# Peptides against a protein of PDB entry 6CSU, part 24

Target 1, 51 residues: chain A of PDB entry 6CSU
Amino acid sequence: GALEELRGQYIKAVKKIKCDMLRYIQESKERAAEMVKAEVLRERQETARKM

## One batch from the design tools (peptide; made by RFdiffusion4, then SolubleMPNN)

Design b2_p13_3_s1
Fold by OpenDDE base, seed 3:
Structure b2_p13_3_s1 (fold): chain B 51 residues (1-51), chain C 51 residues (1-51), chain A 13 residues (1-13)
Amino acid sequence: as target 1 above (51 residues)
Amino acid sequence: as target 1 above (51 residues)
Amino acid sequence: SLLERMDEEISKL
């Protein structure tokens, strides 16, 4: 009925939002990891030049 | 240095956004569960009235 | 790695 159909639409929308948010979190984590990696690499290069 | 400080600020901001999004996902799941529960309850009441 | 551990936790949501 109309109630079940509305429920189904809501649940589908929530699932889509969940997936979009998980993707955003994953992408943000990857960007953060790349920033850390780049910084560590630069620090190691600076140390090598000072030795 | 300035680079490490900027990295730290970025990571802190990302962590905050992650926490906010996880909370939103959890709240959305709870609302979806409540909607299903309410619908099932109404359907059972309708069945009882038709018996 | 840290990323791999975080991915495992995300998969449980």
Scores: peptide ipSAE 0.102, ipTM 0.592, DockQ to the pose 0.029
Fold by OpenDDE base, seed 2:
Structure b2_p13_3_s1 (fold): chain B 51 residues (1-51), chain C 51 residues (1-51), chain A 13 residues (1-13)
Amino acid sequence: as target 1 above (51 residues)
Amino acid sequence: as target 1 above (51 residues)
Amino acid sequence: SLLERMDEEISKL
């Protein structure tokens, strides 16, 4: 019936949102990792210049 | 310096967003599970009435 | 790595 169909549509929408959010989280993690890596490299360069 | 501080703030913000999104995903999964459970119960009742 | 551990947790969702 109409109610069951609506529930099915809601579950489908929730699953789509979940997938989109997981993708965004993954991309955000990758960006964060690159920023940390760049910071570590700068710190190493500063240490090397002081030696 | 200012740039390193900005990077730190960005990473902190990304981590917060990640946590919020993971919580939302978990809550969405729980809601979806409850909706499926309710649907299964209705189907069982319909089957029982036909017996 | 940290990323790998985070991916492991994501895979459980």
Scores: peptide ipSAE 0.104, ipTM 0.590, DockQ to the pose 0.030
Fold by OpenDDE base, seed 5:
Parts: structure tokens; sequence; C-alpha cells
Structure b2_p13_3_s1 (fold): chain B 51 residues (1-51), chain C 51 residues (1-51), chain A 13 residues (1-13)
């Protein structure tokens, strides 16, 4: 009935939101990883220049 | 330096956002599961009444 | 890699 249809639609919407949020988390993690990588690289370069 | 501090703060903020989003996802999954459970129960009850 | 480990954690959700 209509109530079951509504429940189904809600669950589908929740799944969509979950997917979108997981994608955002993944992108954020990639950005964070690249920032750390860049920092490490700069530190290594600075060390090399001081040697 | 200041640039490294900024990077550190950004990474910390990203981790916090990730944690909050993952918690929201978990809660959403639990709500969805309960909705399905309730639907199944209602269907079983209706079937029982028709028997 | 760090990214691979992070991807594995996401896949468990």
Amino acid sequence: as target 1 above (51 residues)
Amino acid sequence: as target 1 above (51 residues)
Amino acid sequence: SLLERMDEEISKL
C-alpha cells in the first residue's frame, strides 16, 4: 500500500544520501593525503638544501 | 611554519567531518533497517489476520 | 598505500 511505498522511497533516498556522503569523504581523504605528501616532500627538499 | 600548521589544521578538520558523516551514515542505516523490520512485521500480522 | 587503506575502510560501510 501507500505506506509501504513511502517506506521504500525513504530507504532509497537514504541510500542515495549515503552514496553522496561516502564520495565526499573519499574526496576529502584524497585531499588530506595529498597535503601530507606535499608537506613531506617540502621537508625533504629543505633538508637536502641544508646538507 | 605557518603553512605546515595550516595543513595540520585542515587535516584535523577533515577527520572531524569524516567522523560526523560516518556517524550519520550509521544512524541512517539503522533507521532504514528498522523501517524494513516494521514493514515485515506488519505484513506478517496482516497475513495472520487473514488466516 | 594510505589511500588504499582508506578505501578499504570506506568499502566496509
Scores: peptide ipSAE 0.109, ipTM 0.595, DockQ to the pose 0.030
Fold by OpenDDE base, seed 1:
Structure b2_p13_3_s1 (fold): chain B 51 residues (1-51), chain C 51 residues (1-51), chain A 13 residues (1-13)
Amino acid sequence: as target 1 above (51 residues)
Amino acid sequence: as target 1 above (51 residues)
Amino acid sequence: SLLERMDEEISKL
């Protein structure tokens, strides 16, 4: 019935939001890691030039 | 009625999850930025010692 | 690793 269908929609929506959040977090971590690698490399090169 | 109450619960839950997600994302970005600053500083100091 | 450190920082949230 209408109540059971609404319950199903609620559960599905919550699961979707959770999955999207976890994926966003994982992708954000990967991008941040790559940014750190790039910044460390640039800083190493810049420091070497100044020494 | 029961259907309206369930609808209200669904809306409340979705809003809560959204707010929590946005806060988590914002705090994660701030921590990531601070981590980059720290790594750059450490790399600068390490490079200086090796030169 | 860098990712492991990031995981630890994120776990504090």
Scores: peptide ipSAE 0.108, ipTM 0.425, DockQ to the pose 0.052

Design b2_p13_3_s2
Fold by OpenDDE base, seed 3:
Structure b2_p13_3_s2 (fold): chain B 51 residues (1-51), chain C 51 residues (1-51), chain A 13 residues (1-13)
Amino acid sequence: as target 1 above (51 residues)
Amino acid sequence: as target 1 above (51 residues)
Amino acid sequence: SLLEKMEEEIKEL
């Protein structure tokens, strides 16, 4: 009935929120890793200039 | 130095966001499970009334 | 280096 369908819609919405949050976490990790990588590269270039 | 400390603060903030999101996902799963349980209970009661 | 270790820590989050 309509009530069971509404509950099904809620569960589907919760699953979508879970997937969106996991994607956000993954993207945040990738951005953080890229930021650190850029800093490592700059540090290596600075060391090379001091040689 | 100050730069290393700032990077440490950034990583700490990202870890906190991850933990908060995982907690939200867990709570959402628990709410969804409770809704399914309530639905199953109502269906069983409806079946019993039809007997 | 310290920065390389931090990069690996971020990847493990």
Scores: peptide ipSAE 0.099, ipTM 0.570, DockQ to the pose 0.031; fails the geometry check
Fold by OpenDDE base, seed 2:
Structure b2_p13_3_s2 (fold): chain B 51 residues (1-51), chain C 51 residues (1-51), chain A 13 residues (1-13)
Amino acid sequence: as target 1 above (51 residues)
Amino acid sequence: as target 1 above (51 residues)
Amino acid sequence: SLLEKMEEEIKEL
């Protein structure tokens, strides 16, 4: 019936939002990790220049 | 330096967003689960009335 | 280093 259909639609929407948010989190983690990695490499380069 | 500070701020912001999103997902899951549970109970009640 | 540890922590989130 109509109520069951509405509930089903809500659950489907929530699942989609969850999926999109998890993807966003994953992509944001990748960017953050790369920023840290790049910083490590720059620090190593600075250290090498001073030796 | 300024670049390191900016990177740190980005990482901090990402962590906050992740935390908020995970909370939202958890709360949404709870709501969705409750909707399913309620539907199952209603279906069981209907079945019982017909027996 | 601290930054390397942070990188690893971020990857594991």
Scores: peptide ipSAE 0.097, ipTM 0.584, DockQ to the pose 0.028
Fold by OpenDDE base, seed 1:
Structure b2_p13_3_s2 (fold): chain B 51 residues (1-51), chain C 51 residues (1-51), chain A 13 residues (1-13)
Amino acid sequence: as target 1 above (51 residues)
Amino acid sequence: as target 1 above (51 residues)
Amino acid sequence: SLLEKMEEEIKEL
C-alpha cells in the first residue's frame, strides 16, 4: 500500500544519503592527504636547499 | 609555522566531520531498521487477521 | 617523517 511505498522511499533516500556521505568522507580524506603530501614535498625541497 | 598549524587544524576538522557523519549514518540505519521492524509487525498482524 | 605518518593516518580514516 501507499504507507509501505512511503517507507520504501524513505529507506531508499537514507541509503542515498549514506552513499553521498561516505563519498564526501573519502573525498575529504583525499584532500587532506594531498595537503600533507604537498607539505612533505616542500620539506624535502627545503632540506635540499639547506644542504 | 602558521601553514603547518592550518593543515593540522584541517586534519582535525576532517576527523571530527568523519565521526559526526559516521554517527549520523548509524542513526539513519537504526531509524530505517525501526521502520522495517514496524512494517514486519504490521504484516504479521495482517496475516493473523486473515487466518 | 611525522608528516608521512600523518598522511598514512589520513588514509586510514
Scores: peptide ipSAE 0.093, ipTM 0.581, DockQ to the pose 0.029
Fold by OpenDDE base, seed 4:
Structure b2_p13_3_s2 (fold): chain B 51 residues (1-51), chain C 51 residues (1-51), chain A 13 residues (1-13)
Amino acid sequence: as target 1 above (51 residues)
Amino acid sequence: as target 1 above (51 residues)
Amino acid sequence: SLLEKMEEEIKEL
């Protein structure tokens, strides 16, 4: 019935939100990793200049 | 330095976002599960009435 | 280094 249909729509929406959030988390992790990587490289370069 | 501090702040923010999103996903899953449970119970009741 | 450890931590999130 209509109520079951509404429940189904809610579940579908929740699944979509979950997928979108997991993707966002993954992308955010990748960006953070790249920022740390870049910092490590800069630190190495600074160390090299001091030596 | 200031740039390193900014990178650290970004990483901290990303970690917080991840935690918040995972919590939201978990809560959403629980809500969806409860909605399915309620639907199953209603279907059983409807079947019982028809019998 | 600490930053390298942070990279690994981030990858594991």
Scores: peptide ipSAE 0.100, ipTM 0.587, DockQ to the pose 0.028; fails the geometry check

Design b2_p13_3_s3
Fold by OpenDDE base, seed 5:
Structure b2_p13_3_s3 (fold): chain B 51 residues (1-51), chain C 51 residues (1-51), chain A 13 residues (1-13)
Amino acid sequence: as target 1 above (51 residues)
Amino acid sequence: as target 1 above (51 residues)
Amino acid sequence: DLLKKMEEEINKL
């Protein structure tokens, strides 16, 4: 019935949100890591220039 | 120094990620709500046809 | 740590 269908669709939507968010977190972490990596490299190069 | 700068950039990145995620969650919830709304309307129309 | 906590909360859904 309508009530069961609505409940099912809600649960499905929540599951989708969960998956999408976990993926987004993972991708965001990767981007942050790359930014840090780039900064470390720049700092190393700057240090080398000062040597 | 390099360590402080790196820490600062990390914190900045984390804050940005947090904000982006919260916004994404909000938007996803809104989409889910609209899907439910549409389904309810369809069910009402179907019920009306059967009357 | 913040991201880890967020992941944990999402996993409760």
Scores: peptide ipSAE 0.127, ipTM 0.598, DockQ to the pose 0.119
Fold by OpenDDE base, seed 1:
Structure b2_p13_3_s3 (fold): chain B 51 residues (1-51), chain C 51 residues (1-51), chain A 13 residues (1-13)
Amino acid sequence: as target 1 above (51 residues)
Amino acid sequence: as target 1 above (51 residues)
Amino acid sequence: DLLKKMEEEINKL
């Protein structure tokens, strides 16, 4: 019935949001790590040029 | 009735998740910027010590 | 710490 249908929609939506957020958090960590690595390399190169 | 109550609970839950995620995204950007700044400073200091 | 808190919160959904 309508009640079961609405309950199913709620559960499905909440599960999707949970998965999307966890994925975003994981990908954000990976991007942050890569940004730090790239910045370190740029800084080393700049220092080398100024020597 | 039961349908209206369930709908209300769904809307409330979704709104909460949305707000939490937006806050996380904003704070994650700020932390990432600070991490990059700190890493650059550490790299400069290491280079200075090796000169 | 905030990251861990958010992960814990979302896992309770």
Scores: peptide ipSAE 0.099, ipTM 0.445, DockQ to the pose 0.195
Fold by OpenDDE base, seed 3:
Structure b2_p13_3_s3 (fold): chain B 51 residues (1-51), chain C 51 residues (1-51), chain A 13 residues (1-13)
Amino acid sequence: as target 1 above (51 residues)
Amino acid sequence: as target 1 above (51 residues)
Amino acid sequence: DLLKKMEEEINKL
């Protein structure tokens, strides 16, 4: 019936939200890691210039 | 220094992620509520036709 | 940290 259908749709929606949020976090972590990597590289280059 | 700047950027990024996630959850809840409302309306109309 | 806590909450869904 309609109630069972609604329950099924709710469960499906929650699963999708979970997956979307985890993907968003993962992508944000990757962007942050690349930003850190670039900053570390710049610092190393600056140190090399000061030698 | 670079370390303090990186820390600041990290904190800012985390705050943005938190806000984006909360907004996404809220929007998803609103969409779900509208879907339920539409389903209830359809069920009422079906019941009326069966009378 | 906050990000780890959020991940943990999401994984409870």
Scores: peptide ipSAE 0.120, ipTM 0.589, DockQ to the pose 0.110
Fold by OpenDDE base, seed 2:
Structure b2_p13_3_s3 (fold): chain B 51 residues (1-51), chain C 51 residues (1-51), chain A 13 residues (1-13)
Amino acid sequence: as target 1 above (51 residues)
Amino acid sequence: as target 1 above (51 residues)
Amino acid sequence: DLLKKMEEEINKL
């Protein structure tokens, strides 16, 4: 009925949000790790220049 | 120095991720609410058809 | 820790 279908739509939407957010966190962590790696490379280049 | 700058980059990245995630949650909740609203309208149309 | 906590809250949904 209408009540059950509405509940089903809500639950489906919440589950989709959960999955999308977990994926976003994972991708964001990967991007952050790449930013840190790039920074380390820049620091090493600067250190080498000053030696 | 290199250690402090690396730490700074990490903190900056984490703060950005936090903000992006909060925005994503808010936008996703709004989309979910619109989906529920659309479902209610469909159910009302179906109810009206059967009366 | 912040990201871990956020992941844990999301996993409760």
Scores: peptide ipSAE 0.115, ipTM 0.600, DockQ to the pose 0.119

Design b2_p13_3_s4
Fold by OpenDDE base, seed 3:
Structure b2_p13_3_s4 (fold): chain B 51 residues (1-51), chain C 51 residues (1-51), chain A 13 residues (1-13)
Amino acid sequence: as target 1 above (51 residues)
Amino acid sequence: as target 1 above (51 residues)
Amino acid sequence: SLLEKMDEEISEL
């Protein structure tokens, strides 16, 4: 009935939100890792220049 | 050093994002539950009027 | 890798 259909629609919407949020978290982690990687490279280059 | 500090800053930022998103998911679930509850009440009222 | 280490750390918190 209408109640069960409405329940299904809202549960589906919440699941979609959960998936979007998990993806955003994953992408944020990847961006953070790339920034740290770039900093490691810069520090290694600086050390090499000072030797 | 600078590398460890940068790593710490980005990890902290990602953790903050994770917490905000988990809270948003929880709030969305609560809103969905309240909407379903309201619909149940409306359907019960409609049934009562038709009797 | 760095990414794998970060994934492990964040997943536990």
Scores: peptide ipSAE 0.105, ipTM 0.599, DockQ to the pose 0.070
Fold by OpenDDE base, seed 1:
Structure b2_p13_3_s4 (fold): chain B 51 residues (1-51), chain C 51 residues (1-51), chain A 13 residues (1-13)
Amino acid sequence: as target 1 above (51 residues)
Amino acid sequence: as target 1 above (51 residues)
Amino acid sequence: SLLEKMDEEISEL
């Protein structure tokens, strides 16, 4: 009925929001990992120049 | 009525998910910053030893 | 790894 249909729509919307946010967090973690790699490389080069 | 109550439950669920994810993202960024600082320090020391 | 730890934390939300 109408109530069951509405409930289904709300559950679907909540699941989509959860998935979108999880994907955003995953992409943020990947960007953070790349930032660490870049910073390590820069620091290694800087230290070498200062020796 | 029943429809208004269901709508209220949906809105509450969505708000909770959003708040939880935003808090996680904020804390993740802080942890990532600390990890970068630690990694830079380790790399600096490692490079110094290898020279 | 950092990514693995973060994945674990997300799974607990």
Scores: peptide ipSAE 0.102, ipTM 0.431, DockQ to the pose 0.090
Fold by OpenDDE base, seed 2:
Structure b2_p13_3_s4 (fold): chain B 51 residues (1-51), chain C 51 residues (1-51), chain A 13 residues (1-13)
Amino acid sequence: as target 1 above (51 residues)
Amino acid sequence: as target 1 above (51 residues)
Amino acid sequence: SLLEKMDEEISEL
């Protein structure tokens, strides 16, 4: 009935939001990791130039 | 240094995103629960009218 | 690695 349909719609919506959020967090983490990696590389190169 | 600062910014950003997402999920669940509760009430009232 | 730790944290959501 209407109640079961509403429950189904709710569960579907929550699952979609959860998945979208997890994906966004994952992508943000990947971007952050790449930024850190780039900074490490720059610092290593700078250290090498000062040797 | 710059690396430590970048790491700090990264961790702060990820924690913020995580918290915002968890809050959004929780609020969505609460809204959905209220919708279900309202539907249950309506169906109970309809059943009562048919008695 | 940092990425592995981050993945573990995501999996706990």
Scores: peptide ipSAE 0.109, ipTM 0.601, DockQ to the pose 0.086; fails the geometry check
Fold by OpenDDE base, seed 4:
Structure b2_p13_3_s4 (fold): chain B 51 residues (1-51), chain C 51 residues (1-51), chain A 13 residues (1-13)
Amino acid sequence: as target 1 above (51 residues)
Amino acid sequence: as target 1 above (51 residues)
Amino acid sequence: SLLEKMDEEISEL
């Protein structure tokens, strides 16, 4: 019935939103890790130039 | 240094995003529960009218 | 790895 359809649509929508959010967080973590790596490399380069 | 500042900013930003997302999911669940309750009430009303 | 360490840190947030 209409209730079961509504429940199904809701569950599907929430699952999609949850997955999208988890993916966004994961991608944000990856971008941050790359930024940190780049900064570490720059600092190591600067240290090497000062030696 | 710059690396520690960047790390701190990243952690703060990710914490905020995570909290916002969890809140959004929770609010979405609450809205869906209310929609289901409303639909159940409508169906019970309709059944009562047919009796 | 750095990602693994960051994942561990964020899981604790």
Scores: peptide ipSAE 0.101, ipTM 0.590, DockQ to the pose 0.068

Design b2_p13_4_s1 (from b2_p13_4, 6 letters changed)
Fold by OpenDDE base, seed 2:
Structure b2_p13_4_s1 (fold): chain B 51 residues (1-51), chain C 51 residues (1-51), chain A 13 residues (1-13)
Amino acid sequence: as target 1 above (51 residues)
Amino acid sequence: as target 1 above (51 residues)
Amino acid sequence: LIEKIDEEEKKTL
C-alpha cells in the first residue's frame, strides 16, 4: 500500500545518501593522503638542500 | 612541524565532515518521518470515509 | 604513512 511504498522510498533514499557520503569520505581521504605525500616530498627536498 | 600540522588539519576536516553528514542524515530522517506521518493521517481519513 | 591515515579515519568515523 501507499504507506509501505513511502517507507520503501525513504529507506532507498537513505541508503543512497549513505553510499554517497561514504564515497565522499573515501575521496576526501585520498586527496588528503596525496597532500601529505606531497608535503613529505617537499620536506625531504628541503632536508637534502640543508645537508 | 609542517607534516604534523597537515595531519592535524586533515583530521579536523574529516571530523567536521562527519558531523555535517550525521546532521544531514538526522534532518533527512526527520523529513521522512514527517512524510510518513502525513501519509498515515491521509490513510486514516480515507478509512474513516469508507466506514 | 597512508595506512596510519586510514587508521585515524577509521577511529574518527
Scores: peptide ipSAE 0.109, ipTM 0.603, DockQ to the pose 0.088
Fold by OpenDDE base, seed 3:
Parts: sequence; C-alpha cells; structure tokens
Structure b2_p13_4_s1 (fold): chain B 51 residues (1-51), chain C 51 residues (1-51), chain A 13 residues (1-13)
Amino acid sequence: as target 1 above (51 residues)
Amino acid sequence: as target 1 above (51 residues)
Amino acid sequence: LIEKIDEEEKKTL
C-alpha cells in the first residue's frame, strides 16, 4: 500500500545520501593526499639541490 | 619535520570529515524515520475515523 | 611516506 511505498522511498533516499557522502569523503581524501604528495616531491627536489 | 606535521594534519582533517559525514547520515536517517512514523500515525487515525 | 599516506586512505574508507 501507500505506506509501504513511502517507506521504500525513504529507505532508497537514505541509501543514496550515504553513497553520496562516501563519495564526498573519498574525493576529499584524494585531494588531501595529492597535496601531500606534491609537498613530498618538492622536499625531495630541494634535498637533491642541496647535495 | 614539516612533512610529518603536514601528514598529521591531513590524517586529522580526514578523520574529522568522516565523523561529520557519519553524523549527517545518522541525522538524515532519524529525520526519515520520524516522517514515516508521523505518516503511520495519520493513517491509523484515518482508519479509526472510518470505523 | 607515500605508501603510509596510501595506507591511511585504505583504512579510512
């Protein structure tokens, strides 16, 4: 009935929100990791220049 | 050194983001559950009125 | 250091 359909719609919506949030977290981690990798590369190049 | 500090800041930031997202997911689930409960109550009251 | 960062990513998600 209408109540079961409504329940199903809310469950589906919550699952989509969860997936979107996990994707957002993953993208945030990737951006942070790339910033750190770039810093590591710069530090290694600076060290090599000092040798 | 500076690289270790940056790595530490990255890890701390990612952990905070994860916690905030999990809290948001929980709050979204609670709101959805309350909406469904309210709908169930209205349906029960309508059924009682038809008796 | 790069391997440690990648490992932290794997643990978090």
Scores: peptide ipSAE 0.112, ipTM 0.607, DockQ to the pose 0.084
Fold by OpenDDE base, seed 4:
Structure b2_p13_4_s1 (fold): chain B 51 residues (1-51), chain C 51 residues (1-51), chain A 13 residues (1-13)
Amino acid sequence: as target 1 above (51 residues)
Amino acid sequence: as target 1 above (51 residues)
Amino acid sequence: LIEKIDEEEKKTL
């Protein structure tokens, strides 16, 4: 009935939110890793210049 | 050293993102639950009027 | 780094 359908929609919505957020976390981790790589590169270059 | 510090910053950033996203998920679930409650109430009211 | 990540989070939330 309508209540069961509504429950189903709720569950579906929550699952979608969860999946989207997990994807966002993964993508954010990847971006953070790239930022770290860039920073490491800059620091290495700075160190090299100071040598 | 600098590399260890960067590693630490990366870990901290990832942890923060994770926590923030988990909070967002929780808040989204709560909002979804409230929407469901409101819909259930409307359906009950409609049913009562049709009686 | 963290500030940049926080800024991106604000764009998505």
Scores: peptide ipSAE 0.120, ipTM 0.615, DockQ to the pose 0.030
Fold by OpenDDE base, seed 1:
Structure b2_p13_4_s1 (fold): chain B 51 residues (1-51), chain C 51 residues (1-51), chain A 13 residues (1-13)
Amino acid sequence: as target 1 above (51 residues)
Amino acid sequence: as target 1 above (51 residues)
Amino acid sequence: LIEKIDEEEKKTL
């Protein structure tokens, strides 16, 4: 009935939001890691030049 | 009725998840920024010592 | 670096 359908829609929506959030977090961590690596490399080069 | 109540619960749950996600993302960005600053500082010190 | 980020994220989750 209508109640069961609405319940199903709720569950599906919540599951989707959870998955999207977890994926976003994972991708954000990967991007952050790459940014750190790039900054470290740039800093090495800059420091070496100033020595 | 029961349908309206269930709909209300769905909307409330979705809003909560959204708010939690946005807060997490904001906090993650702040932490990532601090980690980058810390790594850059450490790398400066290490590079300076090896020169 | 990735491991450090992963550890920090786990503290927030």
Scores: peptide ipSAE 0.095, ipTM 0.453, DockQ to the pose 0.051

Design b2_p13_4_s2 (from b2_p13_4, 4 letters changed)
Fold by OpenDDE base, seed 3:
Formats: structure tokens, C-alpha cells, sequence
Structure b2_p13_4_s2 (fold): chain B 51 residues (1-51), chain C 51 residues (1-51), chain A 13 residues (1-13)
């Protein structure tokens, strides 16, 4: 009935939001990791040039 | 050094985003649950009036 | 260093 459909729609919406949020978190971590990796590489290259 | 500070700042930022996202998800779930509960109550009251 | 970022994922999912 209408109540079950409403319940289903809310649950579906919450699931979608959850997935979107988790994806955003994952992407944010990947970006942070890549920036740190790049910085470490630059630091190593700088050190190598000084040797 | 600067590299460690950068690392720390990125990790701290990601942690904050994670917490904010989880809070948002939790609040969204609570809102959805309350809306469903209210609808169920209204449905029961409507049924009772028809008896 | 990257492991700390990875831990954030595991704790979030």
C-alpha cells in the first residue's frame, strides 16, 4: 500500500545518500593520499639533488 | 618538518570530513525513521476512526 | 603514512 511505498522510497533515498557519501569520503582519501605521495616524491628528489 | 605538518593537516582534514559525513548520514536516517513512524501513526489513527 | 589514510576508510565503511 501507500505506506509501504513511502517506507520503501525513504529507505531507498537513504541508501543512495549513504553510497554517495561513502564515495565522496573514498575520493577525498585518494586525493589526500596522492598529494602526500607527490610531496614525498618531491622531497626525495630535492634531497637527491643536494647529495 | 614541513612534510610532516602537511601529512598531519591532510589526515586531520579527512578525519573531520569523515565525521561530518557520518553525522549527516545518521541524522538523515533519524529523520527518515521519524517520518515513517509518524505516517504509521496516522494510518493507525485513520483505521481506528473507521472502526 | 598512507596506512593512516587507509585506516580512516576501514573505520568509515
Amino acid sequence: as target 1 above (51 residues)
Amino acid sequence: as target 1 above (51 residues)
Amino acid sequence: LIEEIDKIEEETL
Scores: peptide ipSAE 0.152, ipTM 0.617, DockQ to the pose 0.029; fails the geometry check
Fold by OpenDDE base, seed 4:
Structure b2_p13_4_s2 (fold): chain B 51 residues (1-51), chain C 51 residues (1-51), chain A 13 residues (1-13)
Amino acid sequence: as target 1 above (51 residues)
Amino acid sequence: as target 1 above (51 residues)
Amino acid sequence: LIEEIDKIEEETL
């Protein structure tokens, strides 16, 4: 009925938001990791040039 | 050094975002649950009036 | 350090 349908709509909306947030967190972690990796590589290159 | 400090800053920022997102998800779930409970109560009242 | 970064990236929620 209408109650079950409304309940389903709320649960579905919450699950969608949860999924989007988890994806955002994952992507943020990946971007941060790649930025750090890039910095490490640049610093290794600088060290190599100084040796 | 500077590299370790930068790495630490990125990791700390990501952890902060993760924590905020998880809290948001939890609060959203709680709000949705309470809204559904309120709707169930209203519908039970309507059913009682029709009986 | 790279291995540590990779570990962080692979952590799942």
Scores: peptide ipSAE 0.132, ipTM 0.614, DockQ to the pose 0.052
Fold by OpenDDE base, seed 1:
Structure b2_p13_4_s2 (fold): chain B 51 residues (1-51), chain C 51 residues (1-51), chain A 13 residues (1-13)
Amino acid sequence: as target 1 above (51 residues)
Amino acid sequence: as target 1 above (51 residues)
Amino acid sequence: LIEEIDKIEEETL
């Protein structure tokens, strides 16, 4: 019935949102990791210049 | 140093995003629950009319 | 650092 269909749609929507949020978090972590990687590279170059 | 500061900022940002996403998921579930509640009420009213 | 970030994901949902 309509109630069961709505329940199914609700559960499906929540699962989709959960997956989208986890993906967003993962992508944000990857971007942050790349920023840290770039900083490490700059720090190494600066260290080399000071030697 | 700059690397440690960036690391700290990164971790703080990820934690904030995590909390925001969890809150968004919770709020989305609450909104969906309200829609289901409204549907249940309509179904009960329709059942009463058909009796 | 990567391990700390992975812990955050595991604690999410």
Scores: peptide ipSAE 0.147, ipTM 0.620, DockQ to the pose 0.081
Fold by OpenDDE base, seed 5:
Structure b2_p13_4_s2 (fold): chain B 51 residues (1-51), chain C 51 residues (1-51), chain A 13 residues (1-13)
Amino acid sequence: as target 1 above (51 residues)
Amino acid sequence: as target 1 above (51 residues)
Amino acid sequence: LIEEIDKIEEETL
C-alpha cells in the first residue's frame, strides 16, 4: 500500500545519501593522502639536491 | 618536523570531515524515520475516523 | 611514512 511504498522510497533515498557521503569521505581521504605524499616527495628531492 | 605536522593536520581534518558526514547521515536517517512515523500516524487516524 | 599514507587511502570507514 501507500505506506509501504512511502517507507520504501524514504529508505531508498537515505541509502543513496549514505553512499554519496561515504564516497565523498573516501575521496577526501585520498586527496589528503595525496597532498601529504606529494609534500614528502618534494622534501626528499630537496634533501637529495642538498647532498 | 614540518612533514609530521602537515600529516597530523591533514589526518585531523579528515577525521573531522568523517565525523561531520556521519552525523549528517544519522540525522538524515532520523528525519526520514520521523516522516514515515508521522505518515503512519495520520493514516491510522484516518482509519479510525472512518470506522 | 609513505606506507602509513598508503594505509590512509586504503582504510575503509
Scores: peptide ipSAE 0.136, ipTM 0.615, DockQ to the pose 0.049

